Peptides against a protein of PDB entry 6RGO. Designs and how they scored, part 317

Target 1, 392 residues: chain A of PDB entry 6RGO
Amino acid sequence: MALKLLGFNQDATCFSVISSNKGVTIYNCDPFGKCFELEKSTSNDEELDFLVEMLFSTSLIAVVDKTIGASKRKKLKIVNTKRKATICELTFPHEIMDVIMNRKIICVVLKSDQIFVYDISCMKLLRTIDVRGEKLKSTSKFRNSEAVGDIGVRVSLSTDNNSILCYSSYSKSDKENAPLNDIVVFDALKCIQINVLPAVHQSNIVCIACSPDGMLMATASEKGTIIRVFKTIDTENDEPILVNEFRRGSRPSRISEMKFNHDNTLLACVGESDTIHIFALPVTTTEADANEDDTLQQSSHSLSSSINGLQYISKGLANRFGKIIVSKIPTQSQQRHVAYIKIPENAKYRIGFPKDTTNTIHICGEDGNYLVYSIPRNEVGPCTLVKSNTFD

## One batch from the design tools (peptide; made by RFdiffusion4, then SolubleMPNN)

Design b2_p26_7_s1 (from b2_p26_7, 12 letters changed)
Fold by OpenDDE base, seed 1:
Structure b2_p26_7_s1 (fold): chain B 392 residues (1-392), chain A 26 residues (1-26)
Amino acid sequence: as target 1 above (392 residues)
Amino acid sequence: EISQPSQEEIEELKKLLKEAEEELKK
């Protein structure tokens, strides 16, 4: 049967799939099993396409029927899975491209490059962000929506209550075809722009991940060779803080998904390649106030191999024209992957980090495999398979 | 125009969210 992956929920306790014969199925990860099924409403042999965003492991889901020919591609349904009932339906002026949520906010991304920000508690529209309208008046030529293919606005939302929204925006280039290579950081609750990271890649951004706490973001371009990690809120001299630059590979390959773990120590990426990559992030020592408590010398020489501190070469050469040249971290300072998982070529996989086990990753494939891996702590190498289940 | 939920749908949504918040505390 053809499976299509929708992904994990925010805490990787559930994942969603489309089965061509059944419709949408939600699986629980532990204990492994079906927890919800949305039956196929159409008898047609049309390729099913859906958006499903689940609020953690709860009975609240947002659903969009994206099936070709369906008049429903502009409709967001909020569904109670326990009752199998639609609670409310919102109709949008354009096709829905993406839906993301947390406990406070729903964001709806349209094919028009608009982001609708809702208070989930009352479905009140808080903000409409027009990513095209933020482009200065000069280059009013609509990107003909036909020619751009899969290149649209990308979004990621923090899973916490701070509700930090990161989205891709058009660069302030006088060129008619400005790339989607800026990032805007937005407080979705207060409806304020917090930060703008200009030209974070040379080409369009195709993947964004926000950390659970909203303090970090990861970005990848259509080339998918370099992943950049930035601070979201903090700036140094009004310039963006590049925390990490990771090399996924030398060959171009699309990254479809990235995720931070719950303590911001790991970043995973998956896409068209045969490999899931896991990168270590430097532990931001929160300056815990060093209260001077003098306690004793136990000299355990743990050979913490000095990961040579990435010198914050915050030498943003502000070129005279306000172009932030993201200083390339010297190629010697490009951190390698800490761990990897080999996956079948041409199988789409999705990734999730469980909350309670920071060194565990959940993955699922269109091959019908749900896999749990342990991530090595002390050595660069393959992840160890801990649990395997199959789904149909 | 963007459709808005009815007051009845909002009250049912608030109930669902309350049930969800109680599940997320377990």
Scores: peptide ipSAE 0.443, ipTM 0.913, DockQ to the pose 0.840
Fold by OpenDDE base, seed 4:
Structure b2_p26_7_s1 (fold): chain B 392 residues (1-392), chain A 26 residues (1-26)
Amino acid sequence: as target 1 above (392 residues)
Amino acid sequence: EISQPSQEEIEELKKLLKEAEEELKK
């Protein structure tokens, strides 16, 4: 049967899939099993497409039926899975491209490059963000989204109550083909812009991950060769702080998903390549408690790669030709993965980090595999498979 | 216009979120 992965929830306790014959199925990770099914409304052999966002392990889900007809693709259903009932339905002016939520906020991304921010507690619209702004409405012939791969506004939301929203925005280039290579950091609760990171890549941003606490953000472009990690809120001399630059590979390959673990020590990425990459983030040791003398020479080979240099991304001199030149960070400062998982070629996988086990990663594949891996801490190497289950 | 939920739908949603917050605090 053809499976399509929808992904893990925020704490990787559940994942959602589309089964061609059944509709949407939500699986619990531990104990492994089906916890919810949304039946297919139609007997037609049409390819099923859905968005499903789950609020942690709760009975609250947001669902969009993208399968059939322009009307359904504009409808967000809020569903109580325990009651098997739709609580409410919101209709939008344009097709829904993405839905993300936490305990406070739902964000709905439209094909119009608009983000609708809702207070989840009352489904009140807090803000409409128009990422195109007024300038681009006149000249943007709808890019026939068929030919150029799924280049739209990307979003990520912190899983905490601070509700830090990171989204891709168009650079201020007067070109009709401005890339989505800026990032805006937005407080979704207060409805204020906190920060703007200009030209974080040379091409469109296709993947964003926010840390659970909203303090870090990872970005990848269409090339998927370099991942950049920034501070979201903090700035140095009114410039964005680049914390890390990671090299996934030398060959271009699309990254479909990135996630931080719950303590911001690891960043994982997955996509079109045969490899899930896991990168170590420097632990900001607060210097405070280094005073006590205890001479225990336990050579914990902490992978304290002393990332000495906070490398300023110097403001890419907008050369007179409107090319934002992202300053090339020296290729010598680019870190590699600390761990990896090999996956089948052409298999789509999704990733999740469980809350209680910071060195564990959950993955699921369109091949019907749910896999739990242990991440090595002290050495660079493959992850170890701990648990496996199959689903249909 | 974007559809808004009814008051009854909002009350059901608030009840569900309260139940969810009590489960997520354990």
Scores: peptide ipSAE 0.312, ipTM 0.862, DockQ to the pose 0.796
Fold by OpenDDE base, seed 3:
Structure b2_p26_7_s1 (fold): chain B 392 residues (1-392), chain A 26 residues (1-26)
Amino acid sequence: as target 1 above (392 residues)
Amino acid sequence: EISQPSQEEIEELKKLLKEAEEELKK
């Protein structure tokens, strides 16, 4: 059967798939098995497409029927999986492109480059973010967005209650074709903009990940060669907002998904390449009180790769051109992966990090494989397969 | 216009969220 992967939930306890014959199936990861099935409503041999966002391992899911020709592409359904019942349905003016949630917030991304932010507890609209309206304030020309293919607003939401929303926005360039290469950091609960990261890549951002705590974000452009990691909030310390730059590869390849682990020590990426890459993040040692006691040479190989090379361009130019994120980190400071997983070529995979095991990664493929890998701690190398299951 | 859920649908949603919060505490 043709499978299409929807992805893991926030804590990688479940994953969702589309089966051409069955509709949407949700699998539990441990113990492995089907936990929910949403039957195909149409007898037609149309290629099924859905968005499914699950609230952790709960009976709450958000569902959008994206099937071509379906009138339902503008409808968000909130479903109780235990009752197999739609609780409520929201109709939007435009096609839904993405849905993300946590315990507090649902964000709905439209083809109009609008983000609707809802309080999940009452489905009250808290904010409409108009990313095009922000562009139009900079560029007086209405462009019909029909011609810009697979390039839309990308979003990621923190899985915690802080509900930090990161989204791609249009750079304030005088060019008629301003790329989606800015990042906005938004407090979805307070409905306030926290930060703006201008021109984080040279081309459109196609993938964003927020850390579970909302303190970090990762970005990749359509080139997918470089991944950048940023702090979401300016710390009062003169610490660079750009904390890491990772090289996935030298060849262009689209990154489809990135995830942080639950302790912000690892970042994984997957996409069109035959390789899942896992990067180590430097542990910010908070200087806890250095009380004196001498002895234990625990060889904490602090990969304190001091990114000494981010020379702040002097205060004088910063006043006219806002926070210039120096988009040219020297190629020498680009870290490689610490671990990798080989996957079949042309198989789409999704990734998730379980909460309780920070050195474990869950992956699932459109090939019908659910795989659990152990990530090496002290060496650069392949991940070790720990568990494997198949699904149809 | 964006459709809004009814009060009954919101009450059912609140019940489901409460059940979900109880599940997420185990």
Scores: peptide ipSAE 0.408, ipTM 0.900, DockQ to the pose 0.818
Fold by OpenDDE base, seed 2:
Structure b2_p26_7_s1 (fold): chain B 392 residues (1-392), chain A 26 residues (1-26)
Amino acid sequence: as target 1 above (392 residues)
Amino acid sequence: EISQPSQEEIEELKKLLKEAEEELKK
């Protein structure tokens, strides 16, 4: 049977799949098993396509039927999984491309490059963000770029209550085909733009991850060779703070998903390659909690690998092409993965980090494997398989 | 026009969210 993975929920306690025979199935990770099924409404041999966004492990899901020929691709349903009932339905002017949520906010991305921000508690529209309209204010020419169907606005939302929304925006370049290579950071609750990171890649951004707390974001372009991590809110001299630049690989390969763990110490990425890469982030020691006197002499041999030399040479080399504000982290300072998982070739995988175990990763494949890996702490190497389950 | 939920749907949604918040505290 053809499986299509929808992904993990925010805390990796559940994942969603489309089965061609059954429709949408939600699995619980521990104990492993089916927790919800949404039966297919049609007997047609049409390839089922859905968006499903789950609010953690709760009975609230958002569902979009994206099946070809279905008049429902513009409809968002809020469903109670315990009652198997639609609570409400919202109709949009354009096809829904993505849906993301947390405890406070639902964001709906349309094919029109619009983001609709809702208060989940009442489904009140808080903001319409018109990413295309923002481009038109900066660039006078309406080219109907027939956006090659895969290039659109990408979004990520913090899983906390701060509700930091990161989205891709069009560069202000006078080029008729300006890439989606800017990032906007938006407070979805206050409906204010917090930050703008211009030209974070040379090509369109195809993947964004926001940290659970909304303090970090990761970005990848169509090339998927370099991942950049930025602070979302903090700026230095009104310039964006680049925290890390990671090298996934030398060969171009699309990244489909990235996720931070719950303590912002790890970033994982998955895509079209045979490898899930896990990168270590520097622990931002907030200086604040240094005051508690507790004398416990535990001789943690900090392997002080003296990565001394990341002098942020903020050489604003305004070369003749527009200000790429991305301080050129020297290619030598590009960090590699600290851990990896090998996956089957051509298998699409999704990733999730559980909340309670920061050194574990959940993965699931369209091959019907749900796998739990332990991430090595002190060594660069493969992750260790801890648990495996199969689903159909 | 973007369809808005009815008042009954909003009340049912508020109930579901309250149940969800109680589940997320366990």
Scores: peptide ipSAE 0.435, ipTM 0.911, DockQ to the pose 0.818

Design b2_p26_7_s2 (from b2_p26_7, 9 letters changed)
Fold by OpenDDE base, seed 4:
Structure b2_p26_7_s2 (fold): chain B 392 residues (1-392), chain A 26 residues (1-26)
Amino acid sequence: as target 1 above (392 residues)
Amino acid sequence: PVSEPSEEEIEELKKLLEEAKKELEK
């Protein structure tokens, strides 16, 4: 049967899939099994499309039916999975493109490049962010849906209560076709802009990941060759702090998803390539007191690649066109993956990090595989398969 | 305009969130 992956919840305890014959199914990861099913309302042979965002392992989900007709694609349903009941339905002026939530807020992304920020506790609208309205000149027609690349506003939300929202915005360029290559960091609770990272890539940003604590953000462009990690809030001399620049590959390949683990030590990426890449982030060793004592030279070769260099985003030559181009870190200082998982060619996979085990990754495929891998800490190499389950 | 939930829907949502909160504190 054709499966479509919706992804993992915030702590990778559950994942959601669309089965062409059944509708939406939510699986629990441990113990593995179906925990919720949303039946297809119609017997039509139409390709099912849904958005499902789950509040961790709770009975609260947000659902958008994208399958049929312009009306349903504009409706957000809050569903109680235990009662199998819709609690409330919100209707938007435009098609819903994405939904993200945490314990405090729901963000709804529209095809209009608007982000609606809600207080989850009362479904009160806190803010409408108009990413197009921030774009000076573009009377640009709605990009026809036929533009092959799903180039829209990308969002990521911290899973903590600080509710740091990162979103892609249009660069301040006089060009009608300004790329979505700026990042805005937004406090979704206070409804304030915290930071703006200008031109973090040369092309549109197609993937964003916020860390669980909201302190880090990863970005990838349409090229998918370089992943950049920034601090979200902290700045140095009013300039964005680039923490890491990772090389996924030399060939262009779309990245569909990125995730941080719960302690910000790992960043995983998945996409159209046959490989999930896992990168190590520098552990900010708090200077634990170097108390002088005992000689136990347990050479824990922590792969502390001491990247001493706070590499300033050097103001790359402001060529006459006012584009702040993030200076490319020299290709020699670009870090590679520390671990990888091989996946079938052309298989779409989703990734999640469980909260309790910082060295494991959950993955699921449109091939019907749910897989748990152990991530090597002390060596660069393949992840080890620990658990396998199948779903239909 | 975006539709707003009814008072009844908000009360049912509050009940679900209080249940969800108790599930997330375990």
Scores: peptide ipSAE 0.418, ipTM 0.907, DockQ to the pose 0.843
Fold by OpenDDE base, seed 3:
Structure b2_p26_7_s2 (fold): chain B 392 residues (1-392), chain A 26 residues (1-26)
Amino acid sequence: as target 1 above (392 residues)
Amino acid sequence: PVSEPSEEEIEELKKLLEEAKKELEK
């Protein structure tokens, strides 16, 4: 049976899949089992396509039927899974490309490069962000949307109540072919732009992850060789907004998903490669708890020296030419993964971090595997398989 | 124009969100 993965919810307690025969199925991770099924609305042998965004482990889901030929590609349905009922339907002027939510906000991304920001509590439109309209004001020429293929506006939303939205925007370059290589940081509750990160990659951004608290974001370009981690907010102390640069690999490979763990100590990435990579982030120890445990000092010294090298290069160039966020970081300062998981080359996988166990990762594959891995902290190596289940 | 939900749909959504909030507080 052809499975298509929709992904994990915000806390990796559930994941959603499309089954060609059944429609949408939501699985609970622990105890493992089906918790909801949405039957296919079409009798046709058409390839089913859906967006499903679940509000944590609750009975609230947002659903878009994206099946080809379906007139429903512009419709967002809010569904009560306990009642098996659509309680609200919103129709958009353009096809829905993505839907993301937290406890406060729903963001709807359209094929028009518009982001509609809603207060979930009343479905009131708080803001329409026109990523193209911003480009029109900055650049004399528009790319027609048809030629862009799989390249669209990417979004990520913090899972907390701060509701920090990170999205890709078009660079202000007068080139007709300006890449989606800027990042905008937006307070979705206050409807205020917090920050703009120009030219964070040389090519289009294809993947963004926001940390659960909205303090960090990770970005990857079409090359998928380098992952960059940024602070979302400028610190008053002229601290470098680029905090990490990770090397996933030497070969170009698209990254489909990235996730932070709940304490911002790990960043995982998955995509078209045979390997899930897990990177360690430096723990920002606030100076207060520095007293007791001698054992963590050895790992911190190697990380601090690499960060200090990044600071020295960024400070000198940033002041003269505007926010030069991406100095040519020497290839020697690129951190490698601390852990990895091998996956089948032809199987798409999705990743999630559970809230209660910061050293575990949940993964699920279009091969019908749901797997829980333990992440090594003291050594660089493979993750250990802890639990496995199969689904259809 | 984007369609807006009816007052009835908004009231049903509010009920679902209050149920969801109680589930997230457990």
Scores: peptide ipSAE 0.417, ipTM 0.907, DockQ to the pose 0.883
Fold by OpenDDE base, seed 2:
Structure b2_p26_7_s2 (fold): chain B 392 residues (1-392), chain A 26 residues (1-26)
Amino acid sequence: as target 1 above (392 residues)
Amino acid sequence: PVSEPSEEEIEELKKLLEEAKKELEK
């Protein structure tokens, strides 16, 4: 059977798949099993395509039928999985490219490079963000970019209630083909632009991950060789703060998904390569609440020594022409993975971090494998397989 | 125009969200 993975929910308690024979199936991770099925409404041999976004482990899902020839590509359905009922249906002017949600917000990305931001509680439109309209104000020519492939606006939303939305935007360049290499950070609740990170890559951004708390953002370009991690809200001298630059590999390879763990200590990435890479983030010790008390001498001494050499000279050389050159972290200071998982070649995988186990990663493949790995804490090496299940 | 949900759909959505909140508090 051809499986297509839709991905994990926000806390990796469930994942969604498209089965060619059954339609959409949602699996629970623990205990492992089917928790919902959306049956195929049509007997046609058309390749099924769907967007499914879940509200954590709840009975609320957003569904878009993207099947070719379906008049439904512009329709967002809110579905109660317990009742197997559509609660409401929203119709958009353009094809839906992506849907992302948290407890407060639904964001709908259109093929028109528009982002519709909704209050989930009443489906009230809070904001329409027109990423092309922003480009036109900066660059006079609409090129109908019909021909430039799978390059659209990418989005990521914090899973917390702060509802930090990160999206790719077109760089201010006099070139008719400005890349989608800027990032905008947006408070989706207040409808305020918080930050703009200009030219974070040389080519289009194809993958974005926001941290669960919205404080960090990871970006990757079409090259997928370098991952950059930025602070979302904080700035230094009105310049973006680059926290990390990771090297995934020496060869170009598309990154399809990145995720932070729930405590912002790990960043995982997956894509077209045979390897899931896991990177360690520096623990931002908020210095503040060192209140006085208790003596627990736990010997956290040893890992401090090797990290000291990264004086991130955030010499943002603001070159005279107002281009924030993201200071190229010297290639020698590019951190490698701390852990990895080998996956089958040509298998598409998705990743998720469970909330309760910060050193565990969930992965699932279009090969029908659901796998749980333990991440090594104190050594660089392979992850250890803890649990495996199969699905069809 | 983007379609807006009916008042009935909004009421049913509110009920689903209150059910979902109780599921997220467990």
Scores: peptide ipSAE 0.433, ipTM 0.912, DockQ to the pose 0.844
Fold by OpenDDE base, seed 1:
Structure b2_p26_7_s2 (fold): chain B 392 residues (1-392), chain A 26 residues (1-26)
Amino acid sequence: as target 1 above (392 residues)
Amino acid sequence: PVSEPSEEEIEELKKLLEEAKKELEK
């Protein structure tokens, strides 16, 4: 059967899939099993497409039927999974491209490059963000709607109650074809813009991940070779702080998803390549406990040789990204631990980090595999498979 | 204009959210 992955929920306790025969199925991760099924409304052999956003492991889901020819592509349904009932339905002026939520906020992304921000508690519209309208204030020329290919506004929302929304925006270049290579950081509760990160890539941003606490953001362009990690709120001299730059590979490959773990120590990425990459983030020690443990200096000598290739990139980028302050990653933390998982090249995978086990990753594939991996701590290498299940 | 939910839909949504909060506090 053809499976299409929708993804994990916020804490990786559940994942959702489209089955061509059944419609939408939600699986629980532990104990593994089906917890909800939404039957397809049409008997036609049409390729099913859905958006499903689940509020953690609760009975609240947001659903959009994106099936081709369906008039429903403009409708957001809030569904009670226990009652199998639609609680409310919102109709939008344009096709829904994405839906994200936390305990406080629902964000709805439209094909018009608009983001609708709702208070989930009453479904009150807090703000409409017009990403095109923001560009028009800076550039006199409308981008003609024709070049709206697969490149649209990308969003990510913090899973905490602070509700930090990161979204891609058009650069202020006078070029008619300005790329979606700016990031806006937005407080979704207060409805205020907190920060703007200009030109974080040379090409359109296709993937964004916000950390669970909203303090970090990862970005990737359509090239998918470089991942950049920024602070979201903090600035240095009113300029964006680049915390990390990771190389996924030398070959261009689209990144479909990125996730932080719950303690901001790991960043995972997945896409069109045969490899899930997991990058170690430097632990930002809060300055307080820096006093005592001077003793563990000795053993770090041996792994120095292979990492020399990454040092050359830092000097060249500082001159071209004139305003991005690269925080000097202390030369001692240059051993960026990297783990990996090999996956089938033709199978799309999704990733999630469980809350209680920061060194564990959940993955699921369109091949019908749900897999749990342990992430190595001390050495660059493969992740270890801990648990496997199959689904249809 | 975007459609707004009815008062009844908002009450049912509030009940669902209060159930969801109790599920997330366990």
Scores: peptide ipSAE 0.422, ipTM 0.908, DockQ to the pose 0.845

